# Peptides against a protein of PDB entry 7QUU: the designs that were tried, part 15

Target 1, 43 residues: chain A of PDB entry 7QUU
Amino acid sequence: DAVEPSVEKEYKKIISFRDTVFEGKHQQFLVPNNVRLKFLRDR

## One batch from the design tools (peptide; made by RFdiffusion4, then SolubleMPNN)

Design b1_p12_6_s2
Fold by OpenDDE base, seed 3:
Structure b1_p12_6_s2 (fold): chain B 43 residues (1-43), chain A 12 residues (1-12)
Amino acid sequence: as target 1 above (43 residues)
Amino acid sequence: DKLYEEIEKALK
């Protein structure tokens, strides 16, 4: 499936944001991966 | 969708 380049860019930002936020001291916050995927699918 | 597959890989 061809994803629009703009949409792909926004999803990559969300992934990078997640990875940054849940590093080190913030890793204690367990956001379930299924919730993250649901958020991406619902956008 | 390839993007969803990449996201799923990144979240695992």
Scores: peptide ipSAE 0.026, ipTM 0.449, DockQ to the pose 0.052
Fold by OpenDDE base, seed 4:
Structure b1_p12_6_s2 (fold): chain B 43 residues (1-43), chain A 12 residues (1-12)
Amino acid sequence: as target 1 above (43 residues)
Amino acid sequence: DKLYEEIEKALK
């Protein structure tokens, strides 16, 4: 299935968020997978 | 949804 450009943009934001949360100054924040997936579903 | 499956894999 061709992912719409808008959906791909949101996916890239999620990956950027992951990298921000688990790397550098934010590596101390543990975001559970269920919370991450809930955030995506609520959008 | 395949998108959610791919995102779940990327976030694990």
Scores: peptide ipSAE 0.022, ipTM 0.427, DockQ to the pose 0.055
Fold by OpenDDE base, seed 5:
Structure b1_p12_6_s2 (fold): chain B 43 residues (1-43), chain A 12 residues (1-12)
Amino acid sequence: as target 1 above (43 residues)
Amino acid sequence: DKLYEEIEKALK
């Protein structure tokens, strides 16, 4: 399904943040459960 | 959705 442009921009920010953290520290960050649940709900 | 899969991967 086509994701709305506003939602797509938010997703790209999250991916960019992840990639920055992984490239810099090879460290996984813990994502809060409420954020995970929001993505599952908006699917 | 490909974008959803990348987000799910980022959150794991």
Scores: peptide ipSAE 0.025, ipTM 0.473, DockQ to the pose 0.060
Fold by OpenDDE base, seed 1:
Structure b1_p12_6_s2 (fold): chain B 43 residues (1-43), chain A 12 residues (1-12)
Amino acid sequence: as target 1 above (43 residues)
Amino acid sequence: DKLYEEIEKALK
């Protein structure tokens, strides 16, 4: 489905951040999926 | 919402 450009941008940021954290470039912290989804919805 | 399902799937 077509995703709104603003939502797609934030989605890409979350994925990029996830990958960076798992690559060990940043300290890993637990962010629940519900919080991530809420964050996208609030923008 | 399909969008949130897709995002949730990608975040797993």
Scores: peptide ipSAE 0.022, ipTM 0.430, DockQ to the pose 0.053

Design b1_p12_6_s3
Fold by OpenDDE base, seed 4:
Structure b1_p12_6_s3 (fold): chain B 43 residues (1-43), chain A 12 residues (1-12)
Amino acid sequence: as target 1 above (43 residues)
Amino acid sequence: DKLYKEIEEALK
């Protein structure tokens, strides 16, 4: 499915947030994968 | 969706 540029920009922000806050692999904070993926699917 | 798949892999 084609994703609108605005939606793609928001997803890139989520990845950047992960990289910055969780040091790429949940090193600072443990967030379950199912919770993160649910958030993305509900958008 | 390709983007969803790429994000899923990046967030694992």
Scores: peptide ipSAE 0.028, ipTM 0.536, DockQ to the pose 0.055
Fold by OpenDDE base, seed 5:
Structure b1_p12_6_s3 (fold): chain B 43 residues (1-43), chain A 12 residues (1-12)
Amino acid sequence: as target 1 above (43 residues)
Amino acid sequence: DKLYKEIEEALK
């Protein structure tokens, strides 16, 4: 399924944030359910 | 669900 351009932009922002904060390190952290991007769950 | 999984895997 084609991801809407708006949703793809938000995805890119999330990855950019990760790369900035963690300097490209794949740090696994538990994201609380209330902070999770709920709008992506059903997609 | 698909995009959620892609983000989850990208954050690991």
Scores: peptide ipSAE 0.028, ipTM 0.524, DockQ to the pose 0.065; fails the geometry check
Fold by OpenDDE base, seed 2:
Structure b1_p12_6_s3 (fold): chain B 43 residues (1-43), chain A 12 residues (1-12)
Amino acid sequence: as target 1 above (43 residues)
Amino acid sequence: DKLYKEIEEALK
């Protein structure tokens, strides 16, 4: 599926934010697999 | 969706 440029920009912001916030912390949030990226799947 | 898969892997 072709991802719209606007949607791609949002995904890149999510990754950039994560990497910035958790830089040097080695912390991850445990998200259940059934909920994981549901908001991305619905777009 | 290729981008979805890439984001899924990156968030693991």
Scores: peptide ipSAE 0.030, ipTM 0.543, DockQ to the pose 0.061
Fold by OpenDDE base, seed 1:
Structure b1_p12_6_s3 (fold): chain B 43 residues (1-43), chain A 12 residues (1-12)
Amino acid sequence: as target 1 above (43 residues)
Amino acid sequence: DKLYKEIEEALK
C-alpha cells in the first residue's frame, strides 16, 4: 500500500531519531508497536 | 493491514 505523506514524514523522523540516538548502542527505544502505529496514523 | 505491518517491521 502507498504510505500517506503525513505518515511517511513521521516514519522518516522516527527512523532518523532511532538511528541517530541508538547507532553504536545495544539499546532500543521501548515503545509498544500499537502505540507507534497509532502515533503515525494520528499524524 | 500491509502498510502497518511494514511500518512495524521497519521500527524494530
Scores: peptide ipSAE 0.026, ipTM 0.511, DockQ to the pose 0.056

Design b1_p12_6_s4
Fold by OpenDDE base, seed 2:
Structure b1_p12_6_s4 (fold): chain B 43 residues (1-43), chain A 12 residues (1-12)
Amino acid sequence: as target 1 above (43 residues)
Amino acid sequence: DELYQKILEAEK
């Protein structure tokens, strides 16, 4: 299926956020590896 | 749910 450019841009933002948070690149808070964001689960 | 799984499984 062809992914629309808008969806691809959103996907890249979510991946960037994931990597920043879960790799500890942002040390302001620790996110447990079992955390599931509701707004992602519902998609 | 499908988008959620793709995000979890996406290569870095």
Scores: peptide ipSAE 0.035, ipTM 0.485, DockQ to the pose 0.064; fails the geometry check
Fold by OpenDDE base, seed 4:
Structure b1_p12_6_s4 (fold): chain B 43 residues (1-43), chain A 12 residues (1-12)
Amino acid sequence: as target 1 above (43 residues)
Amino acid sequence: DELYQKILEAEK
């Protein structure tokens, strides 16, 4: 199925956020665990 | 909650 380029772009942002938040690949953003989980659950 | 699970399980 061809995903619309706009939807794919937003999906890539969500995956990048996941990788940043959970894997610590970007240690520059000390996001608290409670804020991380709230952001993902409120979507 | 459904979107949260999809994000966790999504391929990298």
Scores: peptide ipSAE 0.032, ipTM 0.470, DockQ to the pose 0.061; fails the geometry check
Fold by OpenDDE base, seed 5:
Structure b1_p12_6_s4 (fold): chain B 43 residues (1-43), chain A 12 residues (1-12)
Amino acid sequence: as target 1 above (43 residues)
Amino acid sequence: DELYQKILEAEK
């Protein structure tokens, strides 16, 4: 399935967030509300 | 839930 470019950009932000959390890097980065792990669990 | 799992399982 061709992922829309807008959705792909959101995925990349979420993957970057995941990787930062899993690497134990406590770097505070701005995660948009639509890409928060809480929002992803509700989908 | 499904979207969360796809992101969790996505290769780095």
Scores: peptide ipSAE 0.031, ipTM 0.471, DockQ to the pose 0.058; fails the geometry check
Fold by OpenDDE base, seed 3:
Structure b1_p12_6_s4 (fold): chain B 43 residues (1-43), chain A 12 residues (1-12)
Amino acid sequence: as target 1 above (43 residues)
Amino acid sequence: DELYQKILEAEK
């Protein structure tokens, strides 16, 4: 399935956000876990 | 949400 380049770009941003959030490397961003999951779910 | 599932299942 050829994903449109626009959709692929947004997908890559969401994956990057996921990895940033779940790897705990950014403890400086006290984003509540529920807000993180909401952001991923609403896209 | 299909995109949410793809995000969860996507390999790191």
Scores: peptide ipSAE 0.031, ipTM 0.485, DockQ to the pose 0.057

Design b1_p12_7_s1 (from b1_p12_7, 7 letters changed)
Fold by OpenDDE base, seed 2:
Structure b1_p12_7_s1 (fold): chain B 43 residues (1-43), chain A 12 residues (1-12)
Amino acid sequence: as target 1 above (43 residues)
Amino acid sequence: EEERKIFLELLR
């Protein structure tokens, strides 16, 4: 299935956010677990 | 449903 180019851009942002949060390179980006769950619930 | 599966797989 051809993923729409709009949806692909959103996935790239989610991946970039994951990598930024999980790579530990920014301890300053402690996204509270509540904000992480809010992004998961709002879509 | 597929978009949600991809999103969950990207978070794993």
Scores: peptide ipSAE 0.036, ipTM 0.540, DockQ to the pose 0.055
Fold by OpenDDE base, seed 3:
Structure b1_p12_7_s1 (fold): chain B 43 residues (1-43), chain A 12 residues (1-12)
Amino acid sequence: as target 1 above (43 residues)
Amino acid sequence: EEERKIFLELLR
């Protein structure tokens, strides 16, 4: 399934945040508003 | 709430 280019950009932000969390740079799983998936906000 | 669940699943 072709992921829309907008959605792919948002996933890349989440993955980058995940990797930063696993590197121990964040003590809290606080999802920043800038890495949230805009299409999931209404769910 | 579901967005947070999906995000936590992507962290697993």
Scores: peptide ipSAE 0.039, ipTM 0.545, DockQ to the pose 0.056
Fold by OpenDDE base, seed 4:
Structure b1_p12_7_s1 (fold): chain B 43 residues (1-43), chain A 12 residues (1-12)
Amino acid sequence: as target 1 above (43 residues)
Amino acid sequence: EEERKIFLELLR
């Protein structure tokens, strides 16, 4: 099943955020506004 | 709900 390119783009942002948090590059859990997944705002 | 579960699993 082809993952919709919109969904794949959001997953890549989650993974990039995870990796940056776990690498200790964020001393604060400042979720960058560009990594705020639209689905986290409406549920 | 499933997207939130996947997000929490990806953060774990």
Scores: peptide ipSAE 0.037, ipTM 0.546, DockQ to the pose 0.050
Fold by OpenDDE base, seed 5:
Structure b1_p12_7_s1 (fold): chain B 43 residues (1-43), chain A 12 residues (1-12)
Amino acid sequence: as target 1 above (43 residues)
Amino acid sequence: EEERKIFLELLR
């Protein structure tokens, strides 16, 4: 099943956030309001 | 609901 290009872009942001958190770089990721998964609000 | 499961799985 072809994942929509919009959904794939959001997954890449989530993976990048995960990897940064797990690498012990607790830089206060001000998760830009644009990385706030729009998906969690509408489904 | 499925997208929340995928998000939680990606954070695990």
Scores: peptide ipSAE 0.039, ipTM 0.554, DockQ to the pose 0.050

Design b1_p12_7_s2 (from b1_p12_7, 6 letters changed)
Fold by OpenDDE base, seed 1:
Structure b1_p12_7_s2 (fold): chain B 43 residues (1-43), chain A 12 residues (1-12)
Amino acid sequence: as target 1 above (43 residues)
Amino acid sequence: EEEEKIFLELLK
């Protein structure tokens, strides 16, 4: 099933955010839930 | 919101 291109873009942003914040590829920081949601919308 | 819960689960 072809994932809609919009949903695939959002999923890639979520994974990139996970890698950045949790996998230690960058300085780990505590992001509030509202800031996490904003990060996906603004990118 | 349900969307916020789904998003937070994808970040775990």
Scores: peptide ipSAE 0.029, ipTM 0.504, DockQ to the pose 0.050
Fold by OpenDDE base, seed 4:
Structure b1_p12_7_s2 (fold): chain B 43 residues (1-43), chain A 12 residues (1-12)
Amino acid sequence: as target 1 above (43 residues)
Amino acid sequence: EEEEKIFLELLK
């Protein structure tokens, strides 16, 4: 099934956000602790 | 199949 280009684009943003917040792969962005805690609560 | 891979990647 071809994922709609809109859904794939949103998914890529969520994965990039996860990698930034949890994996520390983007050491250049101080992700505020409140943003990390909000993501964990909405899950 | 691709949606399940997406969902599993979100769950990690």
Scores: peptide ipSAE 0.033, ipTM 0.521, DockQ to the pose 0.092
Fold by OpenDDE base, seed 3:
Structure b1_p12_7_s2 (fold): chain B 43 residues (1-43), chain A 12 residues (1-12)
Amino acid sequence: as target 1 above (43 residues)
Amino acid sequence: EEEEKIFLELLK
């Protein structure tokens, strides 16, 4: 089943956000937990 | 560790 190019683009954005959030737990870039959870709840 | 589990479950 070919994943629609729209769904693949959204999935790539979620993965890139995952990796940035995970890296930001190991790098001193304290993305406030409130901003992380707001981005996941407003979709 | 619980936040990482929740985050991995939201991505399944």
Scores: peptide ipSAE 0.033, ipTM 0.498, DockQ to the pose 0.050
Fold by OpenDDE base, seed 2:
Structure b1_p12_7_s2 (fold): chain B 43 residues (1-43), chain A 12 residues (1-12)
Amino acid sequence: as target 1 above (43 residues)
Amino acid sequence: EEEEKIFLELLK
């Protein structure tokens, strides 16, 4: 199944956010679970 | 949906 180019762009944004938050490439900001859930709901 | 499974796998 061809993943729509829209879904691939959103996937890349989620991965980049994960890597930013979890790999510590930008400082140990414990992103609170409510802020994560807001970021996911605002999209 | 396959997309929801991918999303849940990314949140682990």
Scores: peptide ipSAE 0.033, ipTM 0.523, DockQ to the pose 0.050

Design b1_p12_7_s3 (from b1_p12_7, 6 letters changed)
Fold by OpenDDE base, seed 5:
Structure b1_p12_7_s3 (fold): chain B 43 residues (1-43), chain A 12 residues (1-12)
Amino acid sequence: as target 1 above (43 residues)
Amino acid sequence: EEEKKLFLELLR
C-alpha cells in the first residue's frame, strides 16, 4: 500500500529528529543538550 | 494508541 505523501512527510521528520537527537547524524539541527539527555535517560 | 506505538517504535 502506498503511504500517503502527508504520512511519509511526517515519518521523514520523525526519522530526521531521531537521527539528530539519538544518533547525532544530523548536525544541521541545533538539538538542545537537555532534550538529547532527556531522551537518553528515559530509555 | 497504535499511532503512539508507531511513533515510539520510530524513535527506537
Scores: peptide ipSAE 0.033, ipTM 0.514, DockQ to the pose 0.089
Fold by OpenDDE base, seed 3:
Structure b1_p12_7_s3 (fold): chain B 43 residues (1-43), chain A 12 residues (1-12)
Amino acid sequence: as target 1 above (43 residues)
Amino acid sequence: EEEKKLFLELLR
């Protein structure tokens, strides 16, 4: 199933956000799963 | 529903 190019573009933004949150000094910030899910629901 | 599961799994 070809993921719609809109959904793939949103997915890439979320992966980039994940990677930024887990890179460098932010590796110590366990972003609680509820905060991650809120960021995704408020978009 | 499956895309939402895959998405939640990739955040885990």
Scores: peptide ipSAE 0.033, ipTM 0.514, DockQ to the pose 0.052
Fold by OpenDDE base, seed 2:
Structure b1_p12_7_s3 (fold): chain B 43 residues (1-43), chain A 12 residues (1-12)
Amino acid sequence: as target 1 above (43 residues)
Amino acid sequence: EEEKKLFLELLR
């Protein structure tokens, strides 16, 4: 089943954000649990 | 089901 181009584009953005946060700066992305919960409620 | 699997992989 072809993943919708919209979902694949969002996936690539989240991966790029993850890789930037984990590989690029060992400085302080405690993503506050409230910000994570906001992204889950707005979907 | 695939969207939930992708979301769980993003959280690992």
Scores: peptide ipSAE 0.039, ipTM 0.542, DockQ to the pose 0.051
Fold by OpenDDE base, seed 4:
Structure b1_p12_7_s3 (fold): chain B 43 residues (1-43), chain A 12 residues (1-12)
Amino acid sequence: as target 1 above (43 residues)
Amino acid sequence: EEEKKLFLELLR
């Protein structure tokens, strides 16, 4: 199944937002995998 | 395959 270009675009925004939020808050700390999974679960 | 790749990218 091909991912619709609109859906792929929205996921790329979610990834970029996640990475920006985690890089900005965690420039000094390894972001634990459980925190990344929580961010995805709460949306 | 692209859905699985995108899902794995979301989880990274």
Scores: peptide ipSAE 0.041, ipTM 0.543, DockQ to the pose 0.055

Design b1_p12_7_s4 (from b1_p12_7, 8 letters changed)
Fold by OpenDDE base, seed 2:
Structure b1_p12_7_s4 (fold): chain B 43 residues (1-43), chain A 12 residues (1-12)
Amino acid sequence: as target 1 above (43 residues)
Amino acid sequence: EEEKKIYQELLS
């Protein structure tokens, strides 16, 4: 699906988050609630 | 598409 530029910026932030928290660039992951909440507050 | 689902879940 096409993604709006603002949404694309948020995806890039999520990718950066993933790469920081998890090993592997294309790994499926579950984000623990406490880590997720921190990310959502800081983004 | 699978990555998009994960991203949307994290954003919700």
Scores: peptide ipSAE 0.050, ipTM 0.562, DockQ to the pose 0.072
Fold by OpenDDE base, seed 1:
Structure b1_p12_7_s4 (fold): chain B 43 residues (1-43), chain A 12 residues (1-12)
Amino acid sequence: as target 1 above (43 residues)
Amino acid sequence: EEEKKIYQELLS
């Protein structure tokens, strides 16, 4: 039941992005769409 | 709702 390495990598990036954009108090940072796409490519 | 919107963008 192992997740494919590519899928796991993308999932981790999504979770990392969530944690970057939303702090513990549910404070949302305003991140432009182009920065979001760059985040997924570069991390 | 904004969080959900961001997730949908990332998964698209």
Scores: peptide ipSAE 0.042, ipTM 0.532, DockQ to the pose 0.079
Fold by OpenDDE base, seed 3:
Structure b1_p12_7_s4 (fold): chain B 43 residues (1-43), chain A 12 residues (1-12)
Amino acid sequence: as target 1 above (43 residues)
Amino acid sequence: EEEKKIYQELLS
């Protein structure tokens, strides 16, 4: 039922990244590779 | 396909 604060924090990061990368019919945004990789490394 | 790849990377 209730989500642990740590899990919720990581979930919000995933959703934020999804919204940055994709819109509409799963069209990819122009996200620089270094920004994308930085997000994945800094989790 | 790219979406699936990204999600798998985020969950790894």
Scores: peptide ipSAE 0.042, ipTM 0.527, DockQ to the pose 0.118
Fold by OpenDDE base, seed 5:
Structure b1_p12_7_s4 (fold): chain B 43 residues (1-43), chain A 12 residues (1-12)
Amino acid sequence: as target 1 above (43 residues)
Amino acid sequence: EEEKKIYQELLS
Protein backbone atom coordinates (compact mmCIF):
# COMPACT_ATOMS: atom_id res chain seq x y z
CA ASP B 1 0.00 0.00 0.00
CA ALA B 2 1.24 3.45 -0.95
CA VAL B 3 1.55 6.05 1.81
CA GLU B 4 0.43 9.59 1.02
CA PRO B 5 3.44 11.87 0.41
CA SER B 6 2.33 14.33 3.11
CA VAL B 7 2.01 11.56 5.71
CA GLU B 8 5.38 10.10 4.75
CA LYS B 9 7.02 13.51 5.05
CA GLU B 10 5.61 14.05 8.55
CA TYR B 11 6.58 10.53 9.59
CA LYS B 12 10.17 11.11 8.47
CA LYS B 13 10.27 14.29 10.55
CA ILE B 14 9.05 12.37 13.61
CA ILE B 15 11.64 9.64 13.18
CA SER B 16 14.36 12.25 12.74
CA PHE B 17 13.21 14.06 15.88
CA ARG B 18 13.01 10.83 17.90
CA ASP B 19 16.49 9.83 16.82
CA THR B 20 17.81 13.28 17.77
CA VAL B 21 16.25 13.03 21.25
CA PHE B 22 17.75 9.59 21.83
CA GLU B 23 21.19 10.71 20.70
CA GLY B 24 23.71 11.68 23.34
CA LYS B 25 22.27 12.23 26.83
CA HIS B 26 18.56 12.19 25.86
CA GLN B 27 18.23 15.91 26.55
CA GLN B 28 14.65 17.07 27.12
CA PHE B 29 13.39 19.94 24.98
CA LEU B 30 10.11 21.23 23.56
CA VAL B 31 8.78 19.48 20.45
CA PRO B 32 8.73 21.86 17.45
CA ASN B 33 5.31 22.42 15.86
CA ASN B 34 6.61 21.44 12.40
CA VAL B 35 7.37 17.91 13.70
CA ARG B 36 3.96 17.21 15.29
CA LEU B 37 1.87 14.32 13.89
CA LYS B 38 -1.58 15.84 13.35
CA PHE B 39 -2.79 12.89 11.26
CA LEU B 40 -2.44 10.46 14.20
CA ARG B 41 -5.01 12.46 16.21
CA ASP B 42 -7.61 11.96 13.46
CA ARG B 43 -7.37 8.16 13.59
CA GLU A 1 9.20 5.56 28.93
CA GLU A 2 11.17 8.29 27.17
CA GLU A 3 9.88 7.12 23.79
CA LYS A 4 6.32 7.11 25.14
CA LYS A 5 6.76 10.68 26.44
CA ILE A 6 8.00 11.82 23.01
CA TYR A 7 4.97 10.35 21.24
CA GLN A 8 2.57 11.87 23.78
CA GLU A 9 4.17 15.28 23.24
CA LEU A 10 3.92 14.90 19.44
CA LEU A 11 0.21 14.01 19.69
CA SER A 12 -0.63 16.93 21.98
Scores: peptide ipSAE 0.042, ipTM 0.530, DockQ to the pose 0.071

Design b1_p12_8_s4
Fold by OpenDDE base, seed 1:
Formats: structure tokens, C-alpha cells, sequence
Structure b1_p12_8_s4 (fold): chain B 43 residues (1-43), chain A 12 residues (1-12)
């Protein structure tokens, strides 16, 4: 089935963040409000 | 489904 674009976007952001962590990057950074993850609810 | 594909990728 097709995924709602907003849901797909949030999953890809989570995957990208995870990959960054596993690459061993430990720099602290400020997360802008406009790119913060939103809560994903099951549908 | 595409949603399950994304969930599977997340757990890898």
C-alpha cells in the first residue's frame, strides 16, 4: 500500500538519524524546530 | 506494504 507522504518523510528522517549515530558521530547539535520529528501514530 | 518496508528498514 501507499504510505502517507508525511509518514514516509518522518520514517526516512529517523532512519537517517540512526545511520548517523551508528557512524560514530558524537557531536552535539541544535535541532531547529522546523525539522523536529513528529510523533508517528499507527494507522 | 510500503509502510512495513519502512518499519523493516528501521529495525535493520
Amino acid sequence: as target 1 above (43 residues)
Amino acid sequence: SKLEELKEELRK
Scores: peptide ipSAE 0.211, ipTM 0.784, DockQ to the pose 0.049
Fold by OpenDDE base, seed 4:
Structure b1_p12_8_s4 (fold): chain B 43 residues (1-43), chain A 12 residues (1-12)
Amino acid sequence: as target 1 above (43 residues)
Amino acid sequence: SKLEELKEELRK
């Protein structure tokens, strides 16, 4: 089943963020506003 | 579906 490219992109961003947070290095990073995660409601 | 696959990966 095909997924809207924008939706897939957001899910991949969330997964990437999770993986980064759980690396356990406690690195601080700045997230640019233009790459802010969008709310995935009713998906 | 591909969406369910993404959701599955997210919950792991």
Scores: peptide ipSAE 0.210, ipTM 0.783, DockQ to the pose 0.050
Fold by OpenDDE base, seed 3:
Structure b1_p12_8_s4 (fold): chain B 43 residues (1-43), chain A 12 residues (1-12)
Amino acid sequence: as target 1 above (43 residues)
Amino acid sequence: SKLEELKEELRK
């Protein structure tokens, strides 16, 4: 049931990206280069 | 599970 904090952060970043691009919110957000998204493995 | 909840949010 519990999710690793790193995995949760990645999901939330992906959701934020989706909202910006595909849900008409168009909210600009900055992702630092050293905090780039990582692909999530099935868990 | 918490992970499945996040996956479901992403799917919406």
Scores: peptide ipSAE 0.203, ipTM 0.776, DockQ to the pose 0.053
Fold by OpenDDE base, seed 2:
Structure b1_p12_8_s4 (fold): chain B 43 residues (1-43), chain A 12 residues (1-12)
Amino acid sequence: as target 1 above (43 residues)
Amino acid sequence: SKLEELKEELRK
């Protein structure tokens, strides 16, 4: 079934964050407020 | 579902 665009956007942010941590070997980086992750409902 | 596909990508 279809996923709400906002939900898909949040998942992409989670994946991007994970990949950044992996590639950076746990280096510190800034996370702006406008990309802060939110809890996703199961849909 | 598309949501399950995203969850699977996250798991990998």
Scores: peptide ipSAE 0.212, ipTM 0.782, DockQ to the pose 0.051

## One batch from the design tools (peptide; made by RFdiffusion4, then SolubleMPNN)

Design b2_p13_1_s1 (from b2_p13_1, 7 letters changed)
Fold by OpenDDE base, seed 4:
Structure b2_p13_1_s1 (fold): chain B 43 residues (1-43), chain A 13 residues (1-13)
Amino acid sequence: as target 1 above (43 residues)
Amino acid sequence: LKELLEKLDKEIL
């Protein structure tokens, strides 16, 4: 099953977000406003 | 945040 390129792009953003939060780097993620997952906007 | 990430890891990853 070909994973839609949209879904793969969102998944890569979630992994990148996880890895950087768990690395204990409280670098203020300049999560570019364009990479801010919609579910993190509404909560 | 941590609990939300643990839920995310369990449900999506």
Scores: peptide ipSAE 0.039, ipTM 0.524, DockQ to the pose 0.050
Fold by OpenDDE base, seed 3:
Structure b2_p13_1_s1 (fold): chain B 43 residues (1-43), chain A 13 residues (1-13)
Amino acid sequence: as target 1 above (43 residues)
Amino acid sequence: LKELLEKLDKEIL
């Protein structure tokens, strides 16, 4: 099943955000602006 | 934040 390229791109951003948030257990998260999920600011 | 990510990990991953 070919995952749509849009859905794969969003999934990769979610993974990169998760990894950045779990790695940062001791430093203020310099989440790169390209990895910031926009929908987390609107909630 | 951590609890929200733990929910995302269970529901999406």
Scores: peptide ipSAE 0.040, ipTM 0.528, DockQ to the pose 0.050
Fold by OpenDDE base, seed 2:
Structure b2_p13_1_s1 (fold): chain B 43 residues (1-43), chain A 13 residues (1-13)
Amino acid sequence: as target 1 above (43 residues)
Amino acid sequence: LKELLEKLDKEIL
C-alpha cells in the first residue's frame, strides 16, 4: 500500500522535529503553528 | 517535550 504523500510529509516533519529537539536545537526550530502536529496537543 | 518525543519514538518510529 503506497503511504499517501500527505502522511509521508507529516512523518518527515515529526522526524525533523524529533532530531532538532534531541540535538538541543529546539530553540532555533520555530515549529510553524501549522506544523505543530495536532497530536502533540491532544496527548 | 522530551517525554512526548520519547513516546512518539516508541509508538510511531
Scores: peptide ipSAE 0.043, ipTM 0.530, DockQ to the pose 0.052
Fold by OpenDDE base, seed 1:
Structure b2_p13_1_s1 (fold): chain B 43 residues (1-43), chain A 13 residues (1-13)
Amino acid sequence: as target 1 above (43 residues)
Amino acid sequence: LKELLEKLDKEIL
């Protein structure tokens, strides 16, 4: 199944955010409180 | 934040 390029881009952002938070690399990803991940809306 | 990522890891990854 081909993952939509939109979903793959959002997934890569989550992994990068995870790795950043767990590695203690405090880049303040100001995810705006209103940016719901598009693929989490359908679950 | 950590708890949200742990939930995301269990539900998505």
Scores: peptide ipSAE 0.043, ipTM 0.533, DockQ to the pose 0.052

Design b2_p13_1_s2 (from b2_p13_1, 7 letters changed)
Fold by OpenDDE base, seed 5:
Parts: sequence; C-alpha cells; structure tokens
Structure b2_p13_1_s2 (fold): chain B 43 residues (1-43), chain A 13 residues (1-13)
Amino acid sequence: as target 1 above (43 residues)
Amino acid sequence: LREFIEKEDEKVL
C-alpha cells in the first residue's frame, strides 16, 4: 500500500496538531504513545 | 492505515 504524498502531508498535520493539543492539555502528564494513538482513533 | 499513522508519529516525535 503506497500512501499518496498528499495523504502523507495531511497525516503529518494531524499528528503535529495532536502533539500541540497534548502538550497544551497534558504538559504535566507523560502521555504514553498508545494513549496518543487511541485519541486519534476515537475522533 | 494504523501502521502508517504509527510510522508517521515515530518520524514527528
């Protein structure tokens, strides 16, 4: 499965937005990577 | 899809 370069750019933006939201809301909590990925799946 | 998100997450972290 080759991911289209346009789709790859959109996912990089989603990940960067997630990280900014997690840093802003959870700056006091080490959020494990598995919990970060769960949040993207539940939206 | 999931493996792609996991791989792009590892590149951005």
Scores: peptide ipSAE 0.059, ipTM 0.571, DockQ to the pose 0.070
Fold by OpenDDE base, seed 3:
Structure b2_p13_1_s2 (fold): chain B 43 residues (1-43), chain A 13 residues (1-13)
Amino acid sequence: as target 1 above (43 residues)
Amino acid sequence: LREFIEKEDEKVL
């Protein structure tokens, strides 16, 4: 299924915001890619 | 939905 380009842009903003919030909380930890993906499952 | 978020996350990393 092709995601609409509007929806793809909104998800990229959500991911960038998540990463900014996560890096702000975890400036001391190398976050494995699998841990970044867990933060979207628990909300 | 989950597989879509996983694919978009891989493009932004």
Scores: peptide ipSAE 0.056, ipTM 0.568, DockQ to the pose 0.076
Fold by OpenDDE base, seed 4:
Structure b2_p13_1_s2 (fold): chain B 43 residues (1-43), chain A 13 residues (1-13)
Amino acid sequence: as target 1 above (43 residues)
Amino acid sequence: LREFIEKEDEKVL
C-alpha cells in the first residue's frame, strides 16, 4: 500500500500533536514508547 | 492503516 504523501503529512501532524500534548501533560514522566503505541492501537 | 501509523510513530520517537 503506497500511502499518499498528503495522508502521510496529516498522520505526522497528529503524532507530533499527540506527543506535544503528552509531553505537556506529563512534563515529569518519560512516557514509555509502549504507552504511545497502545493509544494508537485502541483506535 | 495501523502498520502505517505504527511506522510513522517510530520515526517521530
Scores: peptide ipSAE 0.059, ipTM 0.574, DockQ to the pose 0.075
Fold by OpenDDE base, seed 1:
Structure b2_p13_1_s2 (fold): chain B 43 residues (1-43), chain A 13 residues (1-13)
Amino acid sequence: as target 1 above (43 residues)
Amino acid sequence: LREFIEKEDEKVL
């Protein structure tokens, strides 16, 4: 599956924003992979 | 899609 380069850039921005928001507000809670994937899919 | 998100998530951590 070739992901379009535009879509890849948008997902990288969403992941980086998520990580910055979680690291800045909460001590390193191991966010379960299912919750991480839900956050990216619901947008 | 899921495998792509998992792979990009592992590269950004």
Scores: peptide ipSAE 0.058, ipTM 0.570, DockQ to the pose 0.068

